# Peptides against a protein of PDB entry 5D63: the designs that were tried, part 14

Target 1, 292 residues: chain A of PDB entry 5D63
Amino acid sequence: SLRRGIYHIENAGVPSAIDLKDGSSSDGTPIVGWQFTPDTINWHQLWLAEPIPNVADTFTLCNLFSGTYMDLYNGSSEAGTAVNGWQGTAFTTNPHQLWTIKKSSDGTSYKIQNYGSKTFVDLVNGDSSDGAKIAGWTGTWDEGNPHQKWYFNRMSVSSAEAQAAIARNPHIHGTYRGYILDGEYLVLPNATFTQIWKDSGLPGSKWREQIYDCDDFAIAMKAAVGKWGADSWKANGFAIFCGVMLGVNKAGDAAHAYNFTLTKDHADIVFFEPQNGGYLNDIGYDSYMAFY

## One batch from the design tools (peptide; made by RFdiffusion4, then SolubleMPNN)

Design b1_p9_3_s1 (from b1_p9_3 with F3L A4S)
Fold by OpenDDE base, seed 2:
Structure b1_p9_3_s1 (fold): chain B 292 residues (1-292), chain A 9 residues (1-9)
Amino acid sequence: as target 1 above (292 residues)
Amino acid sequence: GGLSEATRP
């Protein structure tokens, strides 16, 4: 079954993603097909899937940017019914905003069925142009029509997945203690992570003995990422991944504070040095504490 | 508690 998380949802037939037009929070804002750039944020094209308790394979889909929800207009079963952004809540009982999401017959893509109407989210005519209509359309679970098949590219990790990635890393001290701060984390591309670092002013910050040293840099980076998240997204129920570690060197005579994020496949961590903006697979320290 | 980091070369 589909896990709770943030997804970039891409058509199986053409290079088009499910896009909330202009990222607008207005009720009735069209959801459309739009081009996307791989390995970027794609601001208006991220959706938080929240599973509905005791309703199998059924979710709300909250646009991360606008904080509004995917909504089938009037819950109509007519082919061509508009799919729009509309105000809602994560655990609504409104069938216009409830979506049953299961694997298609190809075993890789998903189909998105409205819970009430039993129609499917359809990229009309497979149109790859920006602004192409997305609508409810008649269909079945076993049909192979690519207009109704979608890849769910997961852009987030659970706290458990982050914990597992840390546990696999060879640069963890035997005394390691991790502290989990949130439940679900949007994982940023390195380019975005670096841009937040640049915008924070840290590249121009001066290292000063004790008063502004490694721990200050590492905490300032985490604070900058947290602020960026709060200022960028209207949806709730997730955080932006940025960890802080304290580590000790092999000799046991020096320690360091630094950041870390996850690799593209979410399977590993990569260390980030906030004093110079570098990414490293080995920062020269073994972590005895982290919070993220 | 941890040790403070010295100036990086």
Scores: peptide ipSAE 0.036, ipTM 0.722, DockQ to the pose 0.169
Fold by OpenDDE base, seed 4:
Structure b1_p9_3_s1 (fold): chain B 292 residues (1-292), chain A 9 residues (1-9)
Amino acid sequence: as target 1 above (292 residues)
Amino acid sequence: GGLSEATRP
């Protein structure tokens, strides 16, 4: 079953992703095929899949940027029916906005079926052009047509997955205590994480004994990421991943506060030094506390 | 005790 999370949804046949045109929050905004850049945010192409309780394999799909939901126009079962962004709620009963998402016959891609109409999300004619029509179209679960097959690339982690990544890291002190602040986290590319750091003013901040030292830098970075998240995305129900750690060195005579994020594959953490913007696999400290 | 760090380069 598809997990709750944020996904970049890519066509199985051509290098095109499901895109909310211009990221607009207006009702009826077209959802279209659009090119994407791997390992980037792809702003208008992120979708929060929220599972509907007691309805098997069925979700709403909220565009992260606009906060609107994938909507089959008038719930029509006619082939070629527009798929648009439309205002909604995560647990709506409106069948125009309910999508059954299950593996296709190839076992890797998914098909997206409208709950009411039983038609499938279709990249019309497999058109790879920017702005290509995405529509509801007749189909079956076992058909191999790539126009209706989609890869769901997970761009977020659950709190449990983040916890597991931390637990795998060798730079954890035996006394480690972790504190989870949210349930689902968008994981940023390092380039974006760095840009937030730059925009925060931290590169120009001066270290001062006690009054503005390592803990202030680390907390300021987390606050900057939090604000960036709030200012950038209209969807709710997720956070932006940015951790704070307190660590002790091997000798046990020095401690440091620093940040961390997740690697691209979400399997590991990487340390971030907010005083210089550096990424390190080993920051020279073992963490005895984290919150994220 | 508090946190001990080096001065920012």
Scores: peptide ipSAE 0.036, ipTM 0.721, DockQ to the pose 0.133; fails the geometry check
Fold by OpenDDE base, seed 1:
Structure b1_p9_3_s1 (fold): chain B 292 residues (1-292), chain A 9 residues (1-9)
Amino acid sequence: as target 1 above (292 residues)
Amino acid sequence: GGLSEATRP
């Protein structure tokens, strides 16, 4: 069963991702195949899958950038029907925007079936060119046609997954208390996380005893990431992962405030020092408090 | 007690 989350959706046959053309929020904006760059944010190619309560394996797909939803034009069952971005809501009853997503016969990729028409999201002719048509097309769940098979690469974590990653880390104090602020988090590549840090002005900020020290740097980074999220994405129902920790050293005579994010595989946390932009597996402190 | 932080240059 597909989990709620943000996905990069890649064709199983060719190196093409589901892309909302120009990231436009206009109704009827084409959804197309487009090339992507691994380990980057791929701005127009991120989709929030929201499961519909009491409807098995059925979701809306919200484009993270535009805030619009994947929509089968007029809900038509005709092969070649356009798939577009269109205004909507996460829990709509509009069958044009409801997608049943289940494993294909290969057990790795997914197929995306429109709930109403029962047609499948199809990269027409398996065209790998930028701007290639994506359409509703006839098919069956058991067919092996790669034009209708998609890999769902999860780009986010739930709060529970983040909590589990923290719990596995060896640099957690016995007195640790974590406070979860949101439910789902987009996990940024380090390059993007670093760029936000640079753009925040923190690299040029002067450390000053008490008045602008470790806690100020850590909170400023958290605030910068939050603002970046709000300014960058029109979709709702998720946050950008950036944690704040308070930690104590092994001797118990020093404490520090710092940030953390998740590793690429989402299994572990990595510490981030907002005073110098460094990523560390061991920051020299054991966390007794976090909020994220 | 107070926080003892790593300083940056």
Scores: peptide ipSAE 0.034, ipTM 0.725, DockQ to the pose 0.128
Fold by OpenDDE base, seed 3:
Structure b1_p9_3_s1 (fold): chain B 292 residues (1-292), chain A 9 residues (1-9)
Amino acid sequence: as target 1 above (292 residues)
Amino acid sequence: GGLSEATRP
């Protein structure tokens, strides 16, 4: 089954993603097909899938940017019914906003069926143009029509997945204690992570003995990422991944505080030095403590 | 070996 998480949802037939027009929070805002740029945020095209308890394979889809939900207009079963953003809640009982999401017959893509109408989210005519209509349309689970097949590219990790990535890293001290602060984390591309670092003012900050040293830099970076998340997204129920570590060197005679994020495949961590903006596979320290 | 001994890399 599809896991809870943040997804970029891409059509299986053409290079088009499910996009909330202008990221608007207004009820009735069109959801449309739109081009995307790989390895970028794609602001209006991220969806938090929240599984409905005790309803198999059924979710709400919250637009990360607007905080509104994917909604089949009037729950109509008519082919061509508009799919829009609309106010809602993660665990709603409104069938207009409940979506059964299961693997298609090809075993890699998904189909998105409205729980009430039993129609499917359809990129009308497979139109690859920006602003192309997305609508509810008649279909079946087993048909091969790419207009109704979608790849769910996962853009987030659970706290358990993050914990597992840390545990696999060779630069973890035997005394390591990790503290998990949230449940689901949007993982940023390095370019975005670096931009947040730049905008924080840290590149111009002066290292000063004790009063503004490694721990201050690392905490300031985490605070900057947290603030960026709060200012950028209207959806709730997730955080932005940015960890803080305390580490000790191999000789055991020096310690350091630094940041870390996840690699693109979410399988590993990469260290980030907030004093210079560098990404490193080996920062020269083994972590004995982290919070993220 | 504490944080007080940490320096910029």
Scores: peptide ipSAE 0.046, ipTM 0.729, DockQ to the pose 0.152

Design b1_p9_3_s2 (from b1_p9_3 with A4S T7V)
Fold by OpenDDE base, seed 1:
Structure b1_p9_3_s2 (fold): chain B 292 residues (1-292), chain A 9 residues (1-9)
Amino acid sequence: as target 1 above (292 residues)
Amino acid sequence: GGFSEAVRP
């Protein structure tokens, strides 16, 4: 079954993603097909899927940017009914905003069925143009029509997945203790992570012994990422991944504080040095503590 | 005790 998380939702037939037009929070804003750039944020095209307790395979879909929810207009079962952004809540009982999401017959893509109408999210005519209509449309789970098949590219990790990635890393001290601050984390491309670092002013910050050294840089980076998250997204219920580690060198005579994020495949961590903006597979320290 | 590691001048 589909896990709770943030997804980039891409059509199985054409290179088009589910896009909230202009990222607008207004009720009735069209959800449309739009081109995307792989391995980038794609601001208006990220959706938080929140599973509904005790309702199998059923979710709300919150647009990360606008904080509004995918909504079938008037819950109509008519083919061609508009799918829009609309105000809502994660655990709503409004069937206009409840979506049953299960694997299609091809075993890779998903279909998105409105809980009430039983119609499916459809890229009308498979139109690959920017602004193409997305609508509720008649269908069945076993049909092969690519207009109604969607790849769910997961852009986030759970705290458990992050914990597992850390546990696989060879640069973890035997006394390691991790402290989890949130439940779900958007994982940023390195380019975005670096841009936040640049915008924070850290590249121009002067290292000063004790008063502004490794721990200050590492905490400042985490604070910058947190603020970026708050300023960038209107949806709640997730954080932006940016960890802080305390580590000791092999000789045991030096300690360092640094950051870390996850690799693109979310399977491993990569260390980030906030004093110079570098990404490293080996930072030269073994971590005995992290919080993220 | 404490942290004071520098990776740049």
Scores: peptide ipSAE 0.238, ipTM 0.822, DockQ to the pose 0.171
Fold by OpenDDE base, seed 5:
Structure b1_p9_3_s2 (fold): chain B 292 residues (1-292), chain A 9 residues (1-9)
Amino acid sequence: as target 1 above (292 residues)
Amino acid sequence: GGFSEAVRP
């Protein structure tokens, strides 16, 4: 079953992703097929899947950028019915915005069925061109038509997954205590994380003993990521992953405050030094406290 | 007490 999370949704047949055109929040904005760049943010192509309580395998799909929801126009069961962005809520009862998402017959991809119409999200004719029509179309769960099969690439982690990644890192002190601040986290590629760091002004910030030192840098980075999240995305119900750690060196005579993020596969953490923008597998400290 | 680790030159 599909977990709550943020997904990049890619067609199983052609290199096209489900894209909200121009990231527009206007009701009726077309959802279209569009090219994507692996290992990047793909701004208009991220969808928060929110499971509906007590309705098996059924979700709303909120576009992260626009804050609007995938919507089957008029809930029509006619083949070729437009799929658009439309205002909504995560737990709506509007069947135009409810999508049953289950594995396809190939066991890897998913099909996206409108709850009301029972039609499927279809990349019409498997068109790989930018702006290709995505529509509701007749189908069945067992059909192999790649026009209606989608890979759900997870772009976020749950707090539990983040906790697990931290727990297996060798640079965690025996006294470690982690404090989880949110439930679901968009994990940024390093390039984006670095850009946020640059835009924060931290590269030009002067280290000053006590008044602006390691803890200030680390907290400023987390604040910058938080602000970036708020400024960049209109959807709610998730955070941007950026951790703060307090650590002690092996000798036990020095302490440091630093950041961390998750690796691309979400299985491990990598340390980030906000004083120089470096990514390290070993920052030279063992963490006894983190919040993220 | 406190933290004041310097990394950058």
Scores: peptide ipSAE 0.241, ipTM 0.823, DockQ to the pose 0.186
Fold by OpenDDE base, seed 2:
Structure b1_p9_3_s2 (fold): chain B 292 residues (1-292), chain A 9 residues (1-9)
Amino acid sequence: as target 1 above (292 residues)
Amino acid sequence: GGFSEAVRP
């Protein structure tokens, strides 16, 4: 089953992603095919999939940027029916906004079926141009039409997945205690993480003994990421990943506060030094506490 | 006491 999470949804046939046009929150905003850039945010192309309790493989899809939901216009089963952004709620009973998402016959891509109409999300004619029509279209689960097959590239991690990544790292102290603040986390590309760091003013902040030192830098970075998240996205129910760690050196005579994020494959953590903006596999300390 | 680690670029 597809996990709750934030996804970039890419057509299996052409390099096009499901895009909410202009990121607009207006009811009836077209959802279209649009080009994307790998390893970037792709602002209007992120979707939070929320599983519906007691309805197998069925989700709402909330556009992260606009906070509106994928909606089959009038729930019509006619081929060519528009798919739009529309106001909604995560656990709606409106079948226009309920999508059954399961593996296609190829075992890698997914098909997206409207719960009510039983039609499928279709990139019409496999058109790779920006603004290409996405519509409900007749189909079956077992056919191989690439117009109706989609890769779900997961852009977030659960708190459990983050916890597992930390547990795999060799620079964790035996007394480690982690404190989980949220349930689902958008994981940023390093370039975006660095840009937030730059925009925070931390690169120009002066280290001062006790009054503004390692703990202040680390907490300021987390605060900056939190603010960036709140200012950037209208959807709720997720956070932006940015951890704080307290660590002790190998000699046991010095302590440090620093940040961390996740690698691209979400399997490992990488340390981030907020005093200089560096990414490190080994920061020289073993963490005995983290919150994220 | 406390944390006061300084890291240089």
Scores: peptide ipSAE 0.230, ipTM 0.824, DockQ to the pose 0.185
Fold by OpenDDE base, seed 3:
Structure b1_p9_3_s2 (fold): chain B 292 residues (1-292), chain A 9 residues (1-9)
Amino acid sequence: as target 1 above (292 residues)
Amino acid sequence: GGFSEAVRP
C-alpha cells in the first residue's frame, strides 16, 4: 500500500508530471501535465498523500505549494471531466477529492481512481506538451493504458526512515540519543539546501567565542530551513528535513555542533558544516545527540 | 565550559 508522504507523480508513458497550473490556490485551477527536471524541487508538482482512516488505499492529494486538493469537477463519471485544484481538508468526506491509489497491472506504476465516480486520472492522449489536459476517464484496474499509469516518486521520509538512516551511519556515538520533532520530512536537494544557507546570511556571519560559535551556526541553519519551509509552502502536516547534531571527536577532548541532511536515496545521512557550507561524509566527530 | 569549535578563520 502507498504510504503517507510527499510525491512527485510522473506519467508512465511520457516524461510529464502532474502539475497544478501556476501553483494557484484558486478554486478550479487546472491540473495539467508538465515537464520536470529530475533532482530539483519542481515547485508546483509535489503532492502530499494523506491516507483516509478506515478506507482502504484511499487518499487526499494536497498540492504542497498551493495547499489546495486534487478535485474531480462535480464528481462526474463522464470521460473528459476536468481535474482541478480546489480548497479542502486532509480528511474530507467529499468524494470529489478522495482518490483510491493502487498498483497497476505492471506492478510498478499506480493508477489513481476517484472514489466516487470510479474513473481514473488520465493524461489525455498521452500528450507530453506543457499544459496537457488531465481528466477523469473511464478505465479498469487491469488495463495497461499508460495514459492512466503513474509513478509515485517519494520526495519525503518518515521520522522512522530518518531514524534508520542515522542508525546506519558509522559516526554515531555509543551513547547517542535522537529526538524526533516531526512526522514527515521533505528532503531537499543539496543545491536548495545550500541556497537556503546562503540566503540565511551565515556565509558572512562572524564566528565569536561563546556568543556566536558552532551551536549558534547550527541552530541558525535549522531556523533558516524552518522559515524557508513556512514561506515557501501553503500545505501543512510536514516539515523540511534539517538536523542538528552534537558530537565528540575520537580523542574525546573536543565537542562540535553541526547539521545533517539525507542523501538522494534517503538511505544515509550526510553532514553539513554551517560555518563553511561544506558537505562531508566524515565531519570528524561522533554524534551523541541529534534533533530533527 | 561548553561548545566553541571554530571551523574557519
Scores: peptide ipSAE 0.240, ipTM 0.822, DockQ to the pose 0.188

Design b1_p9_3_s3 (from b1_p9_3 with A4S E5A)
Fold by OpenDDE base, seed 4:
Structure b1_p9_3_s3 (fold): chain B 292 residues (1-292), chain A 9 residues (1-9)
Amino acid sequence: as target 1 above (292 residues)
Amino acid sequence: GGFSAATRP
């Protein structure tokens, strides 16, 4: 079954993603097919899938940017019914905004069925052009029509997945204690993470003994990422991944505070030095504490 | 013991 998380939803037939037009929060904003760039944020194309308790395989889909929800216009079962962004809540009972999401017959892609109408999210005519219509359309679960098949590319990790990635890293001290602050985390590309670092003013900040040293840099980076998240996205129920670690060197006579994020495949962590903006697989310290 | 801060490179 599909896990709670943030997804980039890509058509199985053509290189087009489900896009909320202009990222607008207005009711009735068209959801359309649009090109995307791999390994980037794709701002208007991220969707938080929230599972509905006690309703099998059924979700709301919240656009991360607008904070509005995928909505089948008037809940109509007519082929060609518009799919739009519309105000809502994560656990709504409105069947216009409830989507049953299950694997297609190919075992890799998903189909997205409106709970009420039983029609499917369809990239009309398989059109790969920017702004192509996405609509409700008749179909069945076993059909192979690529217009109604979608890959769900996971862009987030749960706190448990982040914890597991940390546990796999060889630079963790035997006394390690980790503290989880949130439940689901959008994982940023390094380019975005670096841009937040630049915009924070940290590149121009001066190291000063005790008053503004490694811990201040590391915490300032986390604060900058948190603010960036709050300022950038209207959806709730997730955080932006940015960890803080305290580490000790092999000799045990020096300590450091630094940041970390997840690798592209979400399987490992990479260390980030907020004093210079560098990414390292080995920062020279073993972490005895993290919070993220 | 205390936390020993590292300097910039």
Scores: peptide ipSAE 0.039, ipTM 0.728, DockQ to the pose 0.148
Fold by OpenDDE base, seed 3:
Structure b1_p9_3_s3 (fold): chain B 292 residues (1-292), chain A 9 residues (1-9)
Amino acid sequence: as target 1 above (292 residues)
Amino acid sequence: GGFSAATRP
């Protein structure tokens, strides 16, 4: 079954993603097909899938940017019914905003069925153009039509997955204690992470003994990422991944504070030095404490 | 193994 998480949802037939037009929070904003750029944030094309308790394979889909929900207009079962952004809540009972999401017959893509109408989210005519209509359309679970098949590319990790990635890293001290602050984390591309670092002013910050040293840099980076998240997204129920670590060197005679994020495949962590903006697989310290 | 005044680069 599909896990709770943030997804980039891409058509199985053409290089088009499910896009909320202009990221608008207005009720009735069209959801359309739009091109995307791999390894970028794709602002209007991220969707938080929240599983409905006790309703198998059924979710709400919240647009991360607008904070509105995928909505089948009037819940109509007519082919060609508009799919729009609309205000809602994660655990709504409104069948216009409830979507049963299960694997298609090809075993890799998903189909998105409206819970009430039993119609499917359809990229009309498989149109790859920007702004192409996405609508509810008649279909079946077993048909092979790529207009109704979607890849769900997960852009987030759960706290448990982050914890597991840390545990696999060879640069963790035997005394390590981790403190989990949130439940689900959007994982940023390094380019975005670096841009936040630049915009924070840290590249121009001067190291000063005790008064502004490694711990201050690391905490400032985490604060900058947190603020970026709050300022960038209207959806709730997730955080932006940025960890802080305290580590000790192998000799045991030096300590350092630094940041870390996850690799592209979300399986490993990579260390980030907020004093110079560098990414490292080995920062020269073994972590005895992290919070993220 | 923790932080100390002399070991914070």
Scores: peptide ipSAE 0.042, ipTM 0.713, DockQ to the pose 0.205
Fold by OpenDDE base, seed 1:
Structure b1_p9_3_s3 (fold): chain B 292 residues (1-292), chain A 9 residues (1-9)
Amino acid sequence: as target 1 above (292 residues)
Amino acid sequence: GGFSAATRP
């Protein structure tokens, strides 16, 4: 079953992703096929899938950028019915905005069926051009038509997944205590994480004994990421991953505060030094405390 | 006890 999370949704047949045109929050904004760039944010192409309690395999899909929801126009079962962004809520009862998402017959891709109409999200004619129509279309779960098959590339982690990644890391002190602040986290590419760091002013900040030292840098980075998240996305119910750690060196005579994020595959953490913008697999300290 | 801050390189 599909987990709650943020997804980049890519067509199984052509290199096209589900895109909310211009990221507009206006009701009726077309959802279209659009090219994407791997390992980037793809701003208008991220969708928060929220599972509906007590309705098997059924979700709302909130566009992360606009905060609007994937909506089958008038809930029509007619082939070619537009799929648009529309205002909504995560746990709506509006069947125009409820999507049953299950594995296709190939066992890798998913199909997206409107709960009410029972039609499927379709990249019309498999058109790979930017702005290609995405519509509701008749189909069945077992058909092999790639126009209706989608890869769900997970762009976020749950707090439990982050916790597991931390637990696997060899640079965790025996006294470690972690504090989870949110439930779901968008994991940024390093390039984006670095850009936030640059824009924060931290690269130009002067280290000063105690008054602005490692803990100030680490907390400032987390604050910068938090603000970036709030300023960038209109959807709610997620955070941007940026952790703070306190660590002690092997000798036990020095401590440091630093940041961490997740690797691309979300399986491991990587340490980030906010004083120089470096990414390290070993920062020279074992963490005894983290919050994220 | 105590927290000894590391310097910026």
Scores: peptide ipSAE 0.041, ipTM 0.732, DockQ to the pose 0.144
Fold by OpenDDE base, seed 2:
Structure b1_p9_3_s3 (fold): chain B 292 residues (1-292), chain A 9 residues (1-9)
Amino acid sequence: as target 1 above (292 residues)
Amino acid sequence: GGFSAATRP
């Protein structure tokens, strides 16, 4: 089963992603095919999939940027029915906004079926152009038509997955205590993480004994990421991943505060030094405390 | 407390 999370949804046939046009929050905004850049944010193309309790394999899809939901116009079963952004809620009973998402016959891609109409999300004619129509279309679960097959590239991690990544890292002290602040986290590319760091003013901040030292830098970075998240996205029910750690060196005679994020595959953590913007696999300290 | 701040490398 597809897990709750934030996804970039890419067509199986052509290099096109499901895009909410202009990221608009207006009811009836077209959802279209659009080009994307790998390893970037792709602002209008991120969707929070929220599983519906007691309805197998069925979700709402909230556009992260607009806070609106994927909606089959009038719930019509007619081939070519528009798929749009529309106001909604995560646990709606409106069948226009309920999507059954299961693996296709190829075992890697998914098909997206409207719960009410039983039609499928279709990139019409497999058109790879920006603004290409996405519509409800007749189909079956077993068909191999790439116009109705989608890769779900997961862009987030659960708190449990983050905890597991930390537990696998060799630079964790035996006394480690972690504190989980949220349930689901958008994981940023390093380039975006670095840009937030730059925009925060931290590169120009000066280390000063006790009054603005390592803990201040690390907490300021987390605050900057939190503010960036709040200012950038209208959807709720997730956070932006940015951790704070306290660590002790091998000799036990020095301590440091620093940040960390997740690697691209979400399996490991990488340390981030907010005093210089560096990414390190080994920061020279073993963490005895983290919050994220 | 026992926490010792670290300088920039």
Scores: peptide ipSAE 0.039, ipTM 0.732, DockQ to the pose 0.176

